# Peptides against a protein of PDB entry 5Z08: the designs that were tried, part 29

Target 1, 168 residues: chain A of PDB entry 5Z08
Amino acid sequence: RQKDEWAKKTSSLMKQLDWFIGEHLGAMLAAEELGGPVVGELMEIDPDDLSAGFNAHGKLKKATSQPDLDRRQRRIDDIWGPQDEQGQAHKRKRGADEALAASAEMRDLIEQLMNKLVEAGGDNSATYVEIPRESAAARFLVRSKVAMFHPNDARRLRLVDFGRDLDD
Target 2, 222 residues: chain B of PDB entry 5Z08
Amino acid sequence: GLPRLIDAIEEASKIPAKRRQTPIKPTIEKLTTHLYTHGASPDSLLRLADLLTLRNHLDQASLAAITRNLYPSSTVSDEVVLRFIGALGHGQLKPTLALQALFLRWLVMVYHLLENPGVLGQVYGVLFDLLDTAAIRPQLCHLLALVTRRKHVRPFRIQAILTLSRQTGGDPNLTGLLRVFKNYYPEIIVGDATKGRASAFKHPDPQWRQHLDEIQQRRSEA

## One batch from the design tools (peptide; aimed at target 1 K9)

Design b2_p14_7 (made by RFdiffusion4)
Pose (drawn by RFdiffusion4):
Structure b2_p14_7 (pose): chain A 102 residues (1-31, 98-168), chain B 214 residues (1-190, 199-222), chain P 14 residues (1-14)
Amino acid sequence: RQKDEWAKKTSSLMKQLDWFIGEHLGAMLAAEALAASAEMRDLIEQLMNKLVEAGGDNSATYVEIPRESAAARFLVRSKVAMFHPNDARRLRLVDFGRDLDD
Amino acid sequence: GLPRLIDAIEEASKIPAKRRQTPIKPTIEKLTTHLYTHGASPDSLLRLADLLTLRNHLDQASLAAITRNLYPSSTVSDEVVLRFIGALGHGQLKPTLALQALFLRWLVMVYHLLENPGVLGQVYGVLFDLLDTAAIRPQLCHLLALVTRRKHVRPFRIQAILTLSRQTGGDPNLTGLLRVFKNYYPEIIVSAFKHPDPQWRQHLDEIQQRRSEA
Amino acid sequence: AEATVRTLIEQIME
């Protein structure tokens, strides 16, 4: 099957993203850098792992977030995540993976 | 003759205006005239794109003059297209929004000359996420309308464009893009973009006809 | 930075 290529591509891309978060983004977020990288990654991992866990239930895809988390602000500003409209301490990913003809 | 002019503009591009041993306006005009007559080669286009995209000491009037006369001879590379794409939106590395509107207008006018038009499809999200920026929204919508293929019409983008249409009170450029979206998915709840400058199109066609000569 | 993050996340999800 062609499945593990979609796996190989994903494991390869995940590493490239973590490299970018650690080398470039964490430092930007500081203005320590190492702390910002770890929390951003943990947040993205939690965000992505849940979006698929819901499959169809669009309502269950919110994660709890500290009050003034800069990682969530960045992710919302970059249009990769969205706050819940009723309260801003839960967050969901934008669902890039969903496709009508997937 | 053209590379020499670019070499001069590149050097003046590195130092402030008052420290220049010569006014640059006469040299900018020579470049503008040469581009009007002969077009820009693929290599010259790349160098000009760097000058238009990177932060330098060139003034706005000079950059706009260059952009308006950026008629390609032959083709437009992905290297050139991506530089203009990376120049879009807000950020300390990026050019003014006014120049960005000119770059987007230019990409529409030269869309048929890209070596790899699919490259815009590979950055579709970058273009789309910037629709909120009103200063460049009309030009963005026109370019997105040319670039949109079925694979790009995803539910999250459908919802985002509908929300933006409601919040802006109904931008006709957004509804024009939604029309293109509906062509791929008629299930969607319901300006046919014209060429932005016909004289520029005509002048480009004249310059491009030289490619048939040998 | 935002564009890179956005693009990589979309590619991973695809």

Design b2_p14_7_s1 (made by RFdiffusion4, then SolubleMPNN; from b2_p14_7, 9 letters changed)
Fold by OpenDDE base, seed 3:
Structure b2_p14_7_s1 (fold): chain B 168 residues (1-168), chain C 222 residues (1-222), chain A 14 residues (1-14)
Amino acid sequence: as target 1 above (168 residues)
Amino acid sequence: as target 2 above (222 residues)
Amino acid sequence: MGDVLRQLIEEILS
């Protein structure tokens, strides 16, 4: 009975987590993988990059001076400019596909981390998951203090044990 | 039971406090105790949402007490959500801004229990247009941080947040919301307004959450 | 976002 309730609760929470990942994190993680902002990091944006205010029509004002601003501005114009309905649909589809992929990666990683924690039976050395790459998902989990890298091996990730690690 | 308590409060809510034959406070206390112990069913939750959002003769302390104990025993329907959203903003018939802030806080805390989380996305514009209302802005930004999807991140809204952030001297909640926007579109140039401290949008009441979880668990056992 | 995720994971692990 308790195991079934735990399983139901866990399943419900997993569904919520899946929803949260899919609806909230996936797009953000995909953006990070594409060289976008780091999820959860205080991106201090350089004030000099910020001088390009949007006009009354929501268009970025031409900040004249710095070449890197022009690339970002072009990207913003490409995102928000009058693109043909077909081009917007393709970009939306690609963005959706990337968000789905990032969501799947995060889900898989969390599942692996949780499974290892359960399997380890309290042996912290056995709780590490080997990650093939430092993904946006992995980094986000670490930044969120959900996971931690092995101190000597950045390819090994484990869940933070919120119960035990508070006592050390 | 809870329905009878709601009936009594509904009847009392039609009568000015000075004209009531019996004080309503004991009934409110019974209601809040019941809500704290058992939560509210979907039907009861809707009735309570009407009591909270519609103009009546209940005092603000009673309305706040009900809102603070408004634990759903199961899911939260779209209809309940829409009652609270409809109660937001300025108007003589609307609840006080203090009570609206409590409603927004409640929506944040029960977001995971919504039958259709997408309902908030449908009313995103209504929520967003209230960001200029300082009294509800913290909770509103938190709710918007949960609700925001790529489709909501529009140039005019980015500009609106940037403008409002400048006007408010860099409200941390607006900065937090703008960071959420930037997560969908990294190219968003967030001016000096975002160099400031951003809200992390942490759960507003961990104890309330824990108690909600206990109520939710008991229903699965019945 | 990270706090929400952490809370959800913490609840799953509790």
Scores: peptide ipSAE 0.255, ipTM 0.378, DockQ to the pose 0.405
OpenDDE base, seeds 1, 2, 4, 5: peptide ipSAE 0.232, 0.233, 0.235, 0.237; ipTM 0.343, 0.410, 0.417, 0.328; seeds 1, 2, 5 fail the geometry check

Design b2_p14_7_s2 (made by RFdiffusion4, then SolubleMPNN; from b2_p14_7, 10 letters changed)
Fold by OpenDDE base, seed 3:
Structure b2_p14_7_s2 (fold): chain B 168 residues (1-168), chain C 222 residues (1-222), chain A 14 residues (1-14)
Amino acid sequence: as target 1 above (168 residues)
Amino acid sequence: as target 2 above (222 residues)
Amino acid sequence: MGDVLRQMIEEILK
């Protein structure tokens, strides 16, 4: 009974977390990955705004801004792909795809961090996840005081031990 | 306090060593000790950045000692970052390449304390264009590995790294940076010249990081 | 946003 209630509660919380990541964080993280503002400086970024890209100053490009600046932020695939009428639909789709990718990265990272914490059985040295890159997701977790980097290796990330703060 | 030490060093920096009435070394030692113990406030960091980056009469050993003890007690402003970035490259008015390497290393170590990490992204081109400078390349690649975002990964930069990697015989730092690029664009073909061991871009100084964390923690408690 | 995420993760780990 208690295990089932815990499992249900945990499952519900995980769903809420997943929703929050997908609906709120994904677009902002994607903006940061695209060289936009750091998450926390802007409250909400519309995925459609991601399609417009960001200027050299990390600000949203206005639709009227010079085509040459827009060209600089195109994906390699967009630079070498056919320039046809499909470009605007591709831009909106691109913003959505970036938000989805950022959401997936955040979800995966949190899951790995949680799994390592559980597997470590209280050994803090074993709680580190190896990250392939310092992503917007990883940086956001650190900034949010959810995770911390290994002191000796910025490719190793762990959850902050929330349990110790309760006993002190 | 720290401001008075900086004042004394600023005044001394205007005068050639041979014309100083008093040796500056004891004041530098007091400064570095203070920085090690307490760190530097944002205002102090800016003043120290000017001392480190602007041409003055301070000796290289003193400048290096200050840089090695340049622990921020708080955040690092855009202005401080831009002082160090502006000091990079070739020129008679620029700091030595050895000192520039220390600045880049410092920026790597304090990257998480930047008020606006995006500032480095804005100057990405300036940083990237310095990759041909061998003396600073290791630290520069490390910094770029932190700063690189999808918008920075452009065909011309990919090609530039590939070309430079071939020219350098597969510098592991360039291979490491190219691996970062590949994380954004998996389709990037890392040619045979890059089959070498890529740099992992580990933290340059774990002890420095630990000490920084201790200084930062004391501020949060104040 | 960061505080909300932190709170959610804390609740899951409790």
Scores: peptide ipSAE 0.254, ipTM 0.354, DockQ to the pose 0.347
OpenDDE base, seeds 1, 2, 4, 5: peptide ipSAE 0.250, 0.249, 0.241, 0.249; ipTM 0.341, 0.368, 0.369, 0.352

Design b2_p14_7_s3 (made by RFdiffusion4, then SolubleMPNN; from b2_p14_7, 6 letters changed)
Fold by OpenDDE base, seed 5:
Structure b2_p14_7_s3 (fold): chain B 168 residues (1-168), chain C 222 residues (1-222), chain A 14 residues (1-14)
Amino acid sequence: as target 1 above (168 residues)
Amino acid sequence: as target 2 above (222 residues)
Amino acid sequence: MGDTLRQLIEQILE
């Protein structure tokens, strides 16, 4: 019974996590990878606020209707893309695809980190995931104090042990 | 005026060089001459940043010439900065690495004119992740040396620079950046990586600086 | 956002 309740709770939380990554983090992580602002250093910036950009004073510009990334991509498409309604749909699709890809990278990274933690059986040395690059996803996890790099190897990332660090 | 020159170049940038009715070079020369004499207003800077950072049909020599003459007559907005930062890295839609190096050099030279220097701190991670790109590393390290604050000096970044320094055989620019990090955390054990020659991150172009100062002074007198 | 992510992961690992 308790294991089943735990499994249900864990499943529910995993769904919430997946939703949170897909709906909120993916676009911001994609923006960071594209040279946008670092996720989480800015206050609760509504994705719409991120799209509006910041003025010189660090204040959110009033949401001009089109995100700066979209404006750059639009100009590229205006220069190189077909003029048709399909071009705007392709842009939205590309931005959505980049956000989806960033979400998938984050999900995969979290999954690997969790799996390694479980597999390690309490051996902290075995909890590290090897990352091919410092991604926006990896950086976000570290900034969020969810993960930490190996002290001697920036290619190795592990989850912060939320359970044991309280008992030592 | 400058806006009309930018208009003409924007229109020409949409058309391949072989299909242009008129050569763009004379217009580019007029633009660069105007920029050298008067500088660029904030609005003009934004438009020029878009021309420089967006993929268009302008030739690399023209883009480089504009960048070398991109004197701000006033301040540099966050939006302009973010255009240049967004143009960095690898990708088919991004400017050449040579042009990116010029953008980074420009950001170094106009750093004191940024409306909000903190904007670069907000994109610190993006800049830092590009350190492996050898072609832009010298200017990138210089910019990071200006931007780095205590909050940016993290163990993983220290280790990343150390690793990259070993991999590059002790790039003086990386050694210089590590010294900046050590200013915030003296306890950072840099080992033999700091024993090498470090870049002093001197101003890249004193003549450009002097000319910028002259343009900026004319604004204060008007 | 980072805090939300942390809290979710903490709850999963509890």
Scores: peptide ipSAE 0.243, ipTM 0.345, DockQ to the pose 0.336
OpenDDE base, seeds 1, 2, 3, 4: peptide ipSAE 0.230, 0.235, 0.229, 0.235; ipTM 0.335, 0.386, 0.350, 0.369

Design b2_p14_7_s4 (made by RFdiffusion4, then SolubleMPNN; from b2_p14_7, 8 letters changed)
Fold by OpenDDE base, seed 1:
Structure b2_p14_7_s4 (fold): chain B 168 residues (1-168), chain C 222 residues (1-222), chain A 14 residues (1-14)
Amino acid sequence: as target 1 above (168 residues)
Amino acid sequence: as target 2 above (222 residues)
Amino acid sequence: MGNVLRQLIEEILE
């Protein structure tokens, strides 16, 4: 009974986590990867606000036509700038695809981190996941104090032990 | 003239102080007096940049004295700038961190005389990656505050400043740099890291600036 | 947001 209740609770929490990643974090992580603001340091960015772009004042850019924006700023403006209806549809689709990719990366990373923790059987040295790059997802987990880097290797990430770090 | 003084110092710099036939200090004093009075031409600046940045047998007090009197009489070339940037960081062949701080201070004070200010933007990453070095951080933050453009304000750099600010207990220079970043992206929540006093990045030496202006004015009249 | 994520993960690992 208790194991079944725990399994149900864990399954419910995993669904909530998946929802939270998909609905709230994915777009923000995608924005960070694309050169936008750092997740958790900003208020909730509406995915629609991601499509409109941020001005030099961090406010949603109004449709101003000025040409001299750097190619990446053009790409941000291409992702976020006012485009014609067809261009907006392509931008919205691209923004949605980037948000989905960011959500998938975060889900995969969390899954790997949890799996390594379970597999390690209490060996802290075996709890590290090797990350191919310092992603927005990895940085967010560290900022949130959910994960930590290996002290000597920034390519190794592990979950924070919420149980042991209280006893020291 | 200045070229002959530089020649004498270059030759002396190849020899350990204990093996020199004549003390170099009088020649250094003549050099610094000349620099104070007339400034350094572009060619002289390049030669002096090599003396300051390359490992030689000159003492730290002499190198510091030359750096403090390194008034450009004209513009500062990209080559001179890159010599000083290349001298930054940790390494056995690099100048001391105290000298590096003086070089960064110098770059701040002569920023308006650079032939191409964009050269510093090209090496922005090199400068930014040195922010963890406490000994040069004040001057480095000031230089970065001048150099930073929208293209340099990236999420990973925002996070790096925020992280370093927390680790340093809210260094006012980092808070000042983060405010510069926020000018390009006001949506950056600086949180508690910016509740502290930020550096205003004021000119580091008003008297040096005034004297530089006098040297520059004499060139315009000749 | 980071606190929510941390809380969710903490609850899963409990």
Scores: peptide ipSAE 0.221, ipTM 0.331, DockQ to the pose 0.257
OpenDDE base, seeds 2, 3, 4, 5: peptide ipSAE 0.214, 0.225, 0.206, 0.207; ipTM 0.350, 0.404, 0.341, 0.318; seeds 2, 3 fail the geometry check

Design b2_p14_8 (made by RFdiffusion4)
Pose (drawn by RFdiffusion4):
Structure b2_p14_8 (pose): chain A 102 residues (1-31, 98-168), chain B 214 residues (1-190, 199-222), chain P 14 residues (1-14)
Amino acid sequence: RQKDEWAKKTSSLMKQLDWFIGEHLGAMLAAEALAASAEMRDLIEQLMNKLVEAGGDNSATYVEIPRESAAARFLVRSKVAMFHPNDARRLRLVDFGRDLDD
Amino acid sequence: GLPRLIDAIEEASKIPAKRRQTPIKPTIEKLTTHLYTHGASPDSLLRLADLLTLRNHLDQASLAAITRNLYPSSTVSDEVVLRFIGALGHGQLKPTLALQALFLRWLVMVYHLLENPGVLGQVYGVLFDLLDTAAIRPQLCHLLALVTRRKHVRPFRIQAILTLSRQTGGDPNLTGLLRVFKNYYPEIIVSAFKHPDPQWRQHLDEIQQRRSEA
Amino acid sequence: MEATVRHYIEEIQT
């Protein structure tokens, strides 16, 4: 099957993203850098792991967030995540993976 | 003759205007004239794109003059297209929004000359996420309308464009893009973009006809 | 930075 290539590509891409978060983004978020990288990654991992866990239930895809988390503000500003409209302490990913003809 | 002019504009591009031993306006005009007559080669286009995209000491009038006369001879590379794409939106590394509108207008006018038009499809999300920026929205919509293929019409983009249409009170450029989206998915709840400058299109055609000569 | 993060997330999901 062609499955593990979609796995190989994903494991490879995940590493490239973590490198970018650690090398470039954490430092930008500081304005320590190491702390910002770890929390951004944990947040993206939590965000992505849940979006698929819901499959169809669009309502269950919110994670709890600290009040003034800069990681969520960046992710919302970069249009990779969205706050819940009723309250801003829960957050979901934009669902890039959903496709009509997937 | 053209590379010499670019070499001069590149050096002047590195120092402030008042420290220049010569006014640059005469040299910018020579470049503008040469580009009008002969077009820009693939390599010259790349160098000009760097000058238009990177932060330098060139003034806005000079950059706009160059952009308006950026008729390609032959083709347009991914290296050139991506530089203009990377120049879009807000940020300290990026050019003015006015120049960005000119770059987007230019990409529409030269869309048929790209060596790899699919490259715009590979950055579709970068173009789309910028629709909120009103200063460049009309030009973005036209380019997105040419670039949109079925694979790009995803539910999250459908919803985002509908929300933006409602919150802007109905931008006709957004509804024009939604029309293109509906062509791929008619299930969707319901300006046919014209060429932005016909004279420029005509002048480009004349310059491009030289490719048939040998 | 925002565009890069956005690109990687989209490709991972895709």

Design b2_p14_8_s1 (made by RFdiffusion4, then SolubleMPNN; from b2_p14_8, 7 letters changed)
Fold by OpenDDE base, seed 2:
Structure b2_p14_8_s1 (fold): chain B 168 residues (1-168), chain C 222 residues (1-222), chain A 14 residues (1-14)
Amino acid sequence: as target 1 above (168 residues)
Amino acid sequence: as target 2 above (222 residues)
Amino acid sequence: MGDVVRKLIEEILS
């Protein structure tokens, strides 16, 4: 009975988290990945403002046609190029696609982190997930004090132990 | 006195209007006049809360008139508050949504007279779950704005308001409530919902407030 | 945003 109630509660919370990631966090993470502001520093990112791109200082870039920008930055500029009706539709679609991708990455990362925590059975050394890159998602979780990097390896991320770390 | 008027109305409330020997309207008018002049004691408030919240044969106009004149002469007990909270929502035995909106408005206007304001915090979930009810949402958001503390600002509630705000096209009352939440957690991104017009949750009836203050002042002098 | 995610995860793991 208690296990079933716990399972239902956990499932409900996971759905809420999934929704929150998809509806709110994904676009902001996508913005950060695209060189936008760090999630949590900017309180208001209009999804439409995501379409304008960000400069190296996290400010909205004017569409500068610089050819040598890294493929990701080109993707950003291509996503955020001039407002012709066709260009705007492509920008909106690309922005939506990046938000979806960021949402998926965050979901996957959280799932991996939670799974490792369960599998570790209390062994903190076994709770680390190996991350292929320092993503906006990973950074966000660390800034949020949800996760922490391994002290000696920034490719390893684990959930913060909310039960033990509060007693020290 | 007020107890005798309440007795007469309680008896009349048990009988369908068509079967009453005498019109109740004159008695309601006497009651409302008395309430306007003297207010209601805690005991009288409880009895009136039962008349307002329990299913009876009183007409909606009479119930509304009583509610509009429901000036406390003293404090408002937890029991009175809980009667009004229990009357909220959808159900065959519950008051009309229009009357529920008046109850919520009343709770807003007498919030400072509650014996224990914490009682509303205890039923916060019940109130919050009613936000989808459009007819009571304005007053409900106002009440929640008064009641909300840090402990109530939970992720699932933030999410629920954001979802409902989108579904309603950015109801200014929901935006106002989100701003209250943001005061406790500044990191809450309200997106476009905060860019919209938010309700300031001003006192709903300044004249009623003034008259309440006059009634309350008379008690302190007695 | 971070606090929301943190609290949700805390509640899931609690």
Scores: peptide ipSAE 0.276, ipTM 0.372, DockQ to the pose 0.340
OpenDDE base, seeds 1, 3, 4, 5: peptide ipSAE 0.276, 0.263, 0.273, 0.268; ipTM 0.351, 0.356, 0.355, 0.337; seed 5 fails the geometry check

Design b2_p14_8_s2 (made by RFdiffusion4, then SolubleMPNN; from b2_p14_8, 7 letters changed)
Fold by OpenDDE base, seed 2:
Structure b2_p14_8_s2 (fold): chain B 168 residues (1-168), chain C 222 residues (1-222), chain A 14 residues (1-14)
Amino acid sequence: as target 1 above (168 residues)
Amino acid sequence: as target 2 above (222 residues)
Amino acid sequence: MGDEIRRYIEEILQ
């Protein structure tokens, strides 16, 4: 009975975490991956804001029709999609896709970290997940004091031990 | 000639210094003098690259002296470049980080002599992933500043530099590299990281450059 | 947000 209640509680919490990642965190992580602001410096980033791109100061470029966007900026807008309505739709779609990708990456990373913690059975050396890259997700977890890098290998990440033995 | 000197050093490199019958230092001095005077042919460069990058019993001072005098008399092949790139990073079989820094400095100084400058662009990821290694970061940033093209400036790399810049307290070499990125994408938000002092990535050794030019000119006259 | 993610993870691991 207690194990079943724990399993139900854990499942419910995972669903809440998935919702939080998908609805709030994903767009912000995507913004960080795209060279935008670091997660936590801005309260909320709309996926539509990702489509507008970021200026040199980390601020959302308002779609200011200012004609004097340097030829280089036009080329970037060309790379990031046309400024027309179709281009805006493509940018929005791209922003949404990046947010989804970032959400999936964060979810997968958390799952791997939790799985390794459970599998390690108390062996701290076995709790490390190998990360292919230093992602916005990984950085966020470290900044949030949820995860730590291996002292000698920045490609290995583990959960912070919050002092509760997973009671079997 | 140069090949015979390399032969002697290759043989000596197989034997620990304490077990050598003859001191290698005089041969190293002859080699470095020859390199300074005439430079190294492509074939000799490859052999020397192997001596410098593969684990052997040569002392660090000798390896450094060879590297400092590694004037190409002609072009630098992709194979030579890849030997030096393969020698970068952490590992028991890899050269010391100090020697790796000299290799990167050398690549910067001979960049214009590469048979295919694009080879460095192909290994861009390998170079970029080493930016966390403080001992080689200055030379890596300089090399990356030369190699970076629009295709290499990706959001994840921008963020990686920004993160590393924060972690390092604003390393001027990282700031310099980020400015290079900004040249391709002016909209890159560098925030305060661009406001800091940036490296200008000046030529590391103007005298070495001048001497290289003299060696290269002699070949064009022959 | 960092505190929130930490809370969720702490609660899951409890």
Scores: peptide ipSAE 0.285, ipTM 0.352, DockQ to the pose 0.262
OpenDDE base, seeds 1, 3, 4, 5: peptide ipSAE 0.257, 0.272, 0.276, 0.283; ipTM 0.332, 0.347, 0.352, 0.355; seed 4 fails the geometry check

Design b2_p14_8_s3 (made by RFdiffusion4, then SolubleMPNN; from b2_p14_8, 7 letters changed)
Fold by OpenDDE base, seed 5:
Structure b2_p14_8_s3 (fold): chain B 168 residues (1-168), chain C 222 residues (1-222), chain A 14 residues (1-14)
Amino acid sequence: as target 1 above (168 residues)
Amino acid sequence: as target 2 above (222 residues)
Amino acid sequence: MGDVVRQYIEDILS
């Protein structure tokens, strides 16, 4: 009974969290990933802002062709196609796609972190997820005090122990 | 004037010291004195940057003396900056690591005079990849501390600094750079690496700064 | 935003 209630509660909360990630967090994570502001500094990020790119201070900048941008930032340069209505629509779509991708990455990361915590059975050494990159999602979770990096390996991330024994 | 001195040094730089008819040292001394008194114009800076960064027959002491007196009278162009950046790293055609360290120190000291500080941000990767070179690391970290913006603080670079910090036993300059990264991403857990001594990246030469300011002020009054 | 996510995760793990 308690397990079923926990499962139901967990499922409901996961759905709510998933919604929150998709509706609010994804665009902000995408902006941060593109060199924009840290998540939470800018509450409303227009997908159009994602297409315009960000300066070194995280402020909206007009796209100057900078060659050494990481693959994700190179996509910003590709967004600056022709300024026609179709170009703007493509920019908006690309911004939306980046937000969606960021949302998916965040969801997946949370899921992996939670799964590892459950699988570890109390062994803290087994709770680490190996991350291929330090994403905006990973950084956000650490800032939020939800996750922490391994002290000696920034490729390893784990959930913070909130001291609640999952009642088996 | 300064252009004639540079001409003489450029010609001398093409000839091995043993084959020179006239010693170059007096001309270098005149150049450095002129630079100390008046600074270098943008055009002169470019020519001097080429002398400093391209392989020639000038001795290391002369190159170091020119670098130590390389006061800009005005701004520093992107082209000048890129000459110095292009001179960094390993290779037979590259300047010595000691001279490269002086170039990086110079860039730190004239950072506020760059026509476009963003140029260093564009070559951030080139600079960052040289952090494993111990001889230039202190000045390189200082320059990176000035140049680093949010867009440069990437996971792979965070991990690279952490790894290098462990390998070096916690180099204070790397710890200092990591603290700069943490300003953009407070969530960066540096662990014990940040508990150590960190460089504050203070101005390398306050006297040089003061003299530069005097040269710059004279230009504004002229 | 971070506090919201933390609260969700805390509640899920609780």
Scores: peptide ipSAE 0.398, ipTM 0.383, DockQ to the pose 0.297
OpenDDE base, seeds 1, 2, 3, 4: peptide ipSAE 0.364, 0.382, 0.382, 0.377; ipTM 0.563, 0.566, 0.568, 0.563

